# Peptides against a protein of PDB entry 3V4L, part 94

Target 1, 386 residues: chain A of PDB entry 3V4L
Amino acid sequence: GQPLAKDKVALLIGNMSYWEHPKLKAPLVDVYELTNLLRQLDFKVVSLLDLTEYEMCNAVDEFLLLLDKGVYGLLYYAGHGYENFGNSFMVPVDAPNPYRSENCLCVQNILKLMQEKETGLNVFLLDMCRKRNDYDDTIPILDALKVTANIVFGYATCQGAEAFEIQHSGLANGIFMKFLKDRLLEDKKITVLLDEVAEDMGKCHLTKGRQALEIRSSLSEKRALTDPVQGAPCSAEALVRNLQWAKAHELPESMCLKFQCGVHIQLGFAAEFSNVMIIYTSIVHKPPEIIMCDAYVTDFPLDLDIDPKHANKGTPEETGSYLVSKDLPKHCLYTRLSSLQKLKEHLIFTVCLSYQYSGLEDTVEEKQEVNVGKPLIAKLDMHRGL

## One batch from the design tools (peptide; made by RFdiffusion4, then SolubleMPNN)

Design b2_p14_3_s4 (from b2_p14_3, 9 letters changed)
Fold by OpenDDE base, seed 3:
Structure b2_p14_3_s4 (fold): chain B 386 residues (1-386), chain A 14 residues (1-14)
Amino acid sequence: as target 1 above (386 residues)
Amino acid sequence: MEVKLVSTDPELTK
């Protein structure tokens, strides 16, 4: 019969905003596009940008909680990385310069933990450099991996080579994602799909002799990302997994705020990623005696590191939100919360209405506190232990 | 659209 997945779960991490390392750009688009494609493939996708070491560890732990016998697990990473002694290390945004294995996540350790879950398929898509880190002489004594015959690695580059971005004046994919996205929905064995991606990359004059896809596989069965999920969750564990994923993707409900002056504000929320949310405000009712009014959001939790200079923009793009802007209402003020994984408490903030009456020169302010609970990934408490 | 390969700028190596 056709292989069935018990469920399909993906963790996508894109690190760009490094503290001590060169900043990247492609992971933003790559994680977003891959998220949308994997969702079309019935994957439960957690998509995260700009994670610290601790946040990456917690994201992996939460991902592992979604894994069980016969579940397909996919890990995608785009960011800085290295490979020492056949072990792949993902570099967190807070990694020191130079970084070492102690500051990084070992992909083979994650694979070990996935094998303990008796997963149906383990796919790693690693869009990072594979150069040796000469500042890390640690030889990891990895425990022997189980012989599960269900492992696929797609490396964006060859062993000992670099992965590259494309210089573009706007949003562009990384080299790997540019080719992967065109084939990802094909009903093919995952190793065959990746081989076709490798051929497409090899035909590109840009990548020729600079970057080539490497496929490492022990996959003995014909398994595809298109493999259907087994029907209704029949186990308590499957129900818990579905609820946990749903909890991590729950947006706050849109709110209609009413001010004493008679102005009504619509407050809305949109997910860009599992840890990135856009807040938007719009004036939905204004008394005729009020000539001007604006609704600002302010007083965010300190854990979110919200710079007021980047809040309350007239366009989503001015917040750094280019991907979801088409799906947002127009004529709002927009604020991008990019670090929801840091949120320890409920998202409480102030909506400040600034307005002017006809014939009065003075601006009036009214404030309303809003509690929207824990949005998206903040419901998983990924900061537990800090 | 000049697709410049980033390979000349070490700042855009992953």
Scores: peptide ipSAE 0.024, ipTM 0.642, DockQ to the pose 0.266; fails the geometry check
Fold by OpenDDE base, seed 2:
Structure b2_p14_3_s4 (fold): chain B 386 residues (1-386), chain A 14 residues (1-14)
Amino acid sequence: as target 1 above (386 residues)
Amino acid sequence: MEVKLVSTDPELTK
């Protein structure tokens, strides 16, 4: 019979906004497109952008809590990285220049922890460079991996080589995701699927002799990303896992705010990623005696580092949101919260209404405080280690 | 659409 997954869980990390290293562009699109594809495959997906070392460790710990016997685990990473002595290191956005293994996450350590969970399948998709870091002479003493015939690595590039982005006048995928996305939904053994992706990359005149996919696998069974999830979660542990994932993806409910002047504001929320939310406001009712009115959001928690210059934009694109703009209501003001993992408390902010009456030159302001609780990933308390 | 590989821009090497 076809193998069954007990559940399917994916952690996707895209690091772009490095502090001390060149900024990337492709991880934004790559994580978003891969999230949508894995959701169509019934994966529970946590998608995170721009994580510090500490935040990456916590994201991995939360991912490992979702893993159990017979669960399919998928880790995708797009960002800077290196490979020393066959160990793959993912570089956090706060990594110093030069970075070392002590500043980075070792993928083989994550694999060890996944093997302790007795997972049904372990897939690593690493869209990073695999050059040696000559500033790190440390040979990590890794514990011996268990002999599990269920591991698949898809490396975007060969050992000692670079991974590349595609220059476009707009949003573009990394080279690996460009080819992976076209085949990811195919009902094939994951190693066969990746081999076909490698062939497609090898036939492309752009990538030929510059980037080639490497597959490393111990997978003895015909397991696919299309393998069905075993039916209703019967165990208390499976219920807890489903609830934990659901909490990390729960948006605040849309609100209708009523001001004393009789203006009504619709306040809405959209998820771009597990740690990225768009707030949008629209005027849904205005009394005729009010000639002009604007509604803006302000007074965000300091932990979110919201620049007011990038808040309350007339388009989602002006906030840096290019991916979900088609699914958002038109004629709103938009604010992008890109660091929800940093939120320690409830998301409390102010909606301010500025308006003018017919025949009065002075603008009037009304304010309403809004508490939306902990949105999305902020429910997981990724800060528990302080 | 000519997809240019960003092999010449060090800012776009991963």
Scores: peptide ipSAE 0.025, ipTM 0.641, DockQ to the pose 0.271; fails the geometry check
Fold by OpenDDE base, seed 5:
Structure b2_p14_3_s4 (fold): chain B 386 residues (1-386), chain A 14 residues (1-14)
Amino acid sequence: as target 1 above (386 residues)
Amino acid sequence: MEVKLVSTDPELTK
């Protein structure tokens, strides 16, 4: 019969905004496009940008809680990385310069934990450099991996080689995602699909002799990313997994705020990533005696590190939101919350209405506090040690 | 438009 997945879960991490290392650009587009493709493949996708070591550990732990017997697990990482002694290390945004294995996440340790879950398929897509880090002389003592025939690694580059971004006049993919995205929806065994991606990359005049996909697999079965999910949740664990995923993707409901002056504001929410939300406000009703009015959001929790200079913009693009801007309402003020994983409390903020009456020179202000609970990834309390 | 490849190597120098 056709192989069935018990469920399909993906964690996508894109690290760009490094503190002590060169900033990257491609992971933004790569994580976004891969998220949309994996959703079309019925994956439960958690997409996270710019994680610290602690936040990456917690994201992996939460991902491992979604894994179970016969579940398909996919981990994608785009960012800085290295390979020492056949171990792949993902570099968090807060990693020191130079970094060592103690500052990084070992992919083979994650693989060990995924093998303990008896997953139906484990896919690692590592869009990072594979150069040796000569500042790290640590030989990790990895416990022996279980002999399993359900593991696939897609390395964006060869051992000891670099991965590359495309610098263009706009947003562009990394080299690996540029070719992967064109084939990812194909109903093929995952190793055959990746081999075709490797051939496409090898035919490209830009990448030929610079970057080549390496495929490492033990996959003896025909497994595809297109394999259908086994129907209704047949276990209590599957129900818990579905509820946990749903919590991490729950947006606040849109609100209609009514002020004493008779102005009505629509407050709305959109997800860019699991840890990135856009808040937007619009004036939906204004009394004729009010000549001008604006609705600002302010007083955010300090844990979110919201710069007021980047809040309340006339376009999504001015907030740094280039990918979802087409799907947002027009003629709003926009605020991007890019670090929802840091939120320890409920998202409480103030909507401030500034307005002027006809024939009065002075501006009047009304304020309303809004509590939207814990949006998206903030429901997983990733700031709490597991 | 000129397409340039840029390495994601962190160029560890310290």
Scores: peptide ipSAE 0.319, ipTM 0.830, DockQ to the pose 0.710
Fold by OpenDDE base, seed 4:
Structure b2_p14_3_s4 (fold): chain B 386 residues (1-386), chain A 14 residues (1-14)
Amino acid sequence: as target 1 above (386 residues)
Amino acid sequence: MEVKLVSTDPELTK
């Protein structure tokens, strides 16, 4: 019969905004597009941008909690990386220059932990450099991997080679995702699908002789990303997993705020990623005697590092939100919260209404505090390990 | 559109 997945879970990490390293661009688009494709494949997807070492560790730990016997686990990473002695290291955004293994996440350690969960399939898609880091002579003593015959690695590049981005004047995929996305929905054994992606990359005049996909697998069964999820979650663990994932993807409900002046504001929320939310405000009712009226969001928790210069923009794009802008309502003020993983408390902020009456020169302000609880990934309490 | 593979810009090596 066709293999069944007990469930399907994916963790996608895109690191771009490095502190001590060159900034990347492709991971934004790649994580977003891959998220949408994996959702069409009935994956529970956690998508995270710009994680520190600690945040990456916690994201992996939370991902491992979603894994169980017969679950399909997929880890995608796009960012800086290196490979020493056949061990792949994902570089967090806070990694020092030079980085070392102690500053990075070892993919083979994650694989070991996934094997302990008795997963049905383990897929790693690594869109990072595989060049040796000469600043790290540490040979990681990794425990021997179990022989589970359910492992697939798709490396965006060959061993010892670099991975590249395509410079476009706009949003563009990385090289690997550009070819992967065209085939990802195909009902094929995952190793066959990746081999076809490798052929497509090899035919491209841009990538030919510069970057080639490497497939490393021990997949004994015909497993595909299209494999159906086994029916109703009958186990307590499957129910817990479904609830945990659902919590991590719950947006705040849209709110209608009423001010004393008779102005009504719609406050709305949109997810760009599991750790990235857009807040938008719109004036839905204004008394005719009010000539000017704007609704600003302010007084965010300090843990979110919100620069007021990037808040309350007239377009989503001015906040750095280019991907979800089509799905957002028009004629709002937009604020992008890009670090929801840092939120320890409830998201409490102020909506400030600034307005003027006809024939009065003075601007009047009214304020309302809004508590939206813990949005999206902030519900996982990724900080509880400190 | 000339898709430049930015192999030469250290800013775009992953």
Scores: peptide ipSAE 0.023, ipTM 0.637, DockQ to the pose 0.279; fails the geometry check

Design b2_p14_4_s1 (from b2_p14_4, 7 letters changed)
Fold by OpenDDE base, seed 2:
Structure b2_p14_4_s1 (fold): chain B 386 residues (1-386), chain A 14 residues (1-14)
Amino acid sequence: as target 1 above (386 residues)
Amino acid sequence: MTELVSTDPQPYVP
């Protein structure tokens, strides 16, 4: 019979906005597209952008809590990285220049921890460079891996080689995701699927002789990303896991705010990623005596580092949200919260209404405080290590 | 022409 997964869980990390290193572009699109594809495959997906070392460690720990015997685990990483002595290191956005292994996450350490969970399948998709870091002479003493015939690595490039982005005037994928996305939904053994992706990349004139996919696998069984999840979670642990994932993906409910002047504002929320949310406001009712009115959001928690110059934009794109703009209501003001993992407390902010009456030159302001609790990933308290 | 840009961080120690 076709193998069953007990559950399917994915952690996707895209690092772009490096502090001390060149900024990337592709991880935004790559994480978003892969998230949508894995959701169609019934994966529980946590998608995170621009994580510090500490935040990456916590994201991995939370991912490992979702893993158990017979669960399929998938880790995708897009960002800067290196490979020393066959160990893959993911570079956090706060990594110093130069970075060392002590500033980075070792993928083989994550694999060890996944093997301790007795997972049914371990898939690593590493969209990063694999050049040696000559500033890190440390040979990590890794614990010996268990002999499990359930590991698959898809490396975007060969050992010692670079991974590439497509430079276009707009949004573009990395090279690996460009080919992976076309095949990811196919009902094939994961190693066969990745081999077909490698062939497609090898046939492309753009990538031929520049980037080639490497597959490392111990997978002895015919396991696919399409393998069905075992039916209703019967264990208390599976219920807790499902609740934990659901909490990390729960949006605040849309609100209708009523001001004393009789203006009504619709306040809405959209998820771009597990740590990225769009807030949008629209005027849904205005008394005829009010000639002009604007509704803007302000007074965000300091932990979110919201620049007011990037808040309350007339388009989602002006906030840096290019992916979900088609699914958002039109004619709103938009604000992008890109660091929800930093939120320690409830998301409390102010909706301010500025308006003018017919025949009065002075603008009037009304304010309403809004508490939406902990949205999305902020429910997982990724900060518990302080 | 579609240009490829490396994702190599190329750690520059000044």
Scores: peptide ipSAE 0.274, ipTM 0.805, DockQ to the pose 0.719
Fold by OpenDDE base, seed 3:
Structure b2_p14_4_s1 (fold): chain B 386 residues (1-386), chain A 14 residues (1-14)
Amino acid sequence: as target 1 above (386 residues)
Amino acid sequence: MTELVSTDPQPYVP
């Protein structure tokens, strides 16, 4: 019969905003596009940008909680990385310069833990450099991997080589995602799909002799990302997994705020990623005696590191949100919360209405505190232990 | 011209 997945779960991490290293651009688009494609493939996708070491560890732990016997697990990483002694290391955004294995996540350790879950398929898509880190002389003593014959690595580049992004004036994919996205929905064995991606990359004049995809596989069965999920969750564990994933993707409900002056504000929320949310405000009712009014959001939890200078923008793009802007209402003020994984408490903030009456020069302010609970990934408490 | 930029951090010790 056609292979069935018990479930399909993906963790996508895109690190760009490094503290001590060159900033990247491609992971933003790559994680977003891959998220949308994997969702079309019935994957439960957690998508995270700009994680610290601790946050990456917790994201992996939460991902591993979603894994069970016969579940398909996919880990995608786009960011800085290195490969020492055949071990792949993902570099967190807070990694020191120079970084070592102790500051990084070893992909082979994650694979070991996935094998303990008796997963049906383990796919790693690593969009990172594979150069040796000469500042890390640590030889990891890895425990012997189980012989599960269900492992696929897609490396964006060859061993010892660099991965590249496209320098463009706008949003652009990394090289790997540029080709992967065109084939990802094909009903093919995952190794065959990746081989076709490798051929497409090899035909590209930009990448020829600079970057080539490497496929490493022990996959003995015909497994595809298109393999259907086995029907209704029949186990308590499957129900818990579904609830956990749903919890991590729950947006706050849109709110209608009413101010004493008679102004009504619509407060809305949109997910860009599992840890990135756009807040938008719009004036939905204004008394005629009020000539001007604006609804600002302020007083965010300190854990979110929200710079007021980047809040309350007239366009989503001015917040750095280019991907979901088409799905947002127009004529709002927009604020991008990019670090929801840091949120220790409920998201409480102030909506400040600034307005002016006809014939009065002075601006009036009214404030309303809003509690929207824990949005998206903040419900998983990924900061537990800090 | 479309240019490729390496994602190699090229770590340096100051």
Scores: peptide ipSAE 0.273, ipTM 0.808, DockQ to the pose 0.792
Fold by OpenDDE base, seed 4:
Structure b2_p14_4_s1 (fold): chain B 386 residues (1-386), chain A 14 residues (1-14)
Amino acid sequence: as target 1 above (386 residues)
Amino acid sequence: MTELVSTDPQPYVP
């Protein structure tokens, strides 16, 4: 019979905004597009941008909690990385220059932990460089991997080689995701699918002789990303997993705020990623005697590092939100919260209404505090390990 | 021209 997945879970990490290293661009688009494709494949997807070492560790730990016997686990990483002695290291955004293995996450350690969960399939898609880090001569003593015959690695590049992104005047994929996305929905054994992606990359004049996909697998069964999820979650663990994932993807409900002046504001929320939310405000009712009226959001928790210069923009794009802008209402003020993983408390902020009456020169302000609880990934309490 | 940029944090010194 066709293999069944008990469930399908994916963790996607895109690191771009490095502190001590060159900034990347492709991971934004790559994580977003892959998220949408994996959702069409009935994956529970956690998508995270710009994680520190600690945040990456916690994201992996939370991902491992979602894994169980017969679950399909997929880890995607796009960012800086290296490979020493056949061990792949994902570089967090806070990694020092030079970075070492102690500053990075070892993929083979994650694989070991996934094997302990008795997963049905383990897929690693690593869109990073595989050059040796000459600043780290540490040979990691990794425990021996179990023989589980359910492992697939798709490396964006060959051992010792670089991975590339496409610099274009706009948003562009990395090279790997550019070809992967065209085939990801195909009902094929995952190793066959990746081999076809490798052929497509090899035929491209841009990538030929510069970047080639490497497939490393021990997959004994015909498993595909299209494999159906086994029916109703009958186990307590499956129910817990479904609830945990649902919590991590719950947006705040849209709110209608009423001010004393008779102005009504719609406050709305949109997810760009599991740790990235757009807040938008719109004026839905204004008394005719009010000539000017704007609704600003302010007084965010300090843990979110919100720069007021990037808040309350007239377009989503001015906040750095290029991907979800089509799904957002028009004629709002937009604020992008890009670090929801840092939120320890409830998201409390102020909506400030600034307005003028006809024939009065003075601007009047009214304020309302809004508590939206813990949005998206902030519900996982990724900080509880401190 | 589509330019490929390495995701290597250590730019290849030419």
Scores: peptide ipSAE 0.262, ipTM 0.777, DockQ to the pose 0.461
Fold by OpenDDE base, seed 5:
Structure b2_p14_4_s1 (fold): chain B 386 residues (1-386), chain A 14 residues (1-14)
Amino acid sequence: as target 1 above (386 residues)
Amino acid sequence: MTELVSTDPQPYVP
């Protein structure tokens, strides 16, 4: 019969905004496009940008809680990385310069933990450099992996080689995602799909002799990313997994705020990523005696590190939101919350209405506090040590 | 012109 997945879960991490290392660009687009493709494949996708070491550890732990017997697990990483002694290390945004294995996440350790979950398929897509880090002489003592014939690695580059971004006028994919995205929806064994991606990359004149896909697999079964999810959640564990995932993707409900002056504001929310939310405000009703009015959001929790200079913009693009701008309402003020994983408390903020009456020179202000609970990934309390 | 830029952090040790 056709193989069935008990469920399908993906963690996508894109690290770009490094503190002590060169900033990247491609992971933004790559994580976004891969998220949309994996959703079309019925994956439960957690998508995270710009994680610290601690936040990456917690994201992996939460991902492992979603894994169970016969579940398909996919980990995608785009960012800085290295390979020492056949071990792949993902570099967090807060990693020191130089970084070592103690500052990084070992992919083979994650694989070991996934094997303990008795997963149906383990896919690693590693869009990072594979050069040796000569500043790290640590030989990781890895416990022996179980012999599970369900592992696939897609490395964006060869051992000891670099991965590349495309510099173009605007947003562009990394080299790996550029070719992967065109084939990802194909109903093929995952190793066959990746082999076709490797052939497409090998035909590209830009990457020929600079970057090549390496496929490492021990996949004995015909498993595809297109494999259907086995029916309704048939176990208590599957129900818990579905509820856990749903919590991490729950947006606040849109609100209609009514001010004493008779102005009505629509407050809305959109997800760009699991840790990135856009807040938007619009004036939906204004009394005729009010000639001008604006609705600003302010007084955010300090844990979110919201710069007021980047809040309340007339376009999504001015907030740094280029990918979801087409799906947002027009003629709003927009604020991008890019670090929801840092939120320790409920998202409480103020909506400030500034307005002017006809024939009065002075501006009047009214304020309402809004509590939207814990949006998206903030429901997982990733800031709490497990 | 489409240019390829390495994602190698090339740690600048001073």
Scores: peptide ipSAE 0.277, ipTM 0.805, DockQ to the pose 0.728

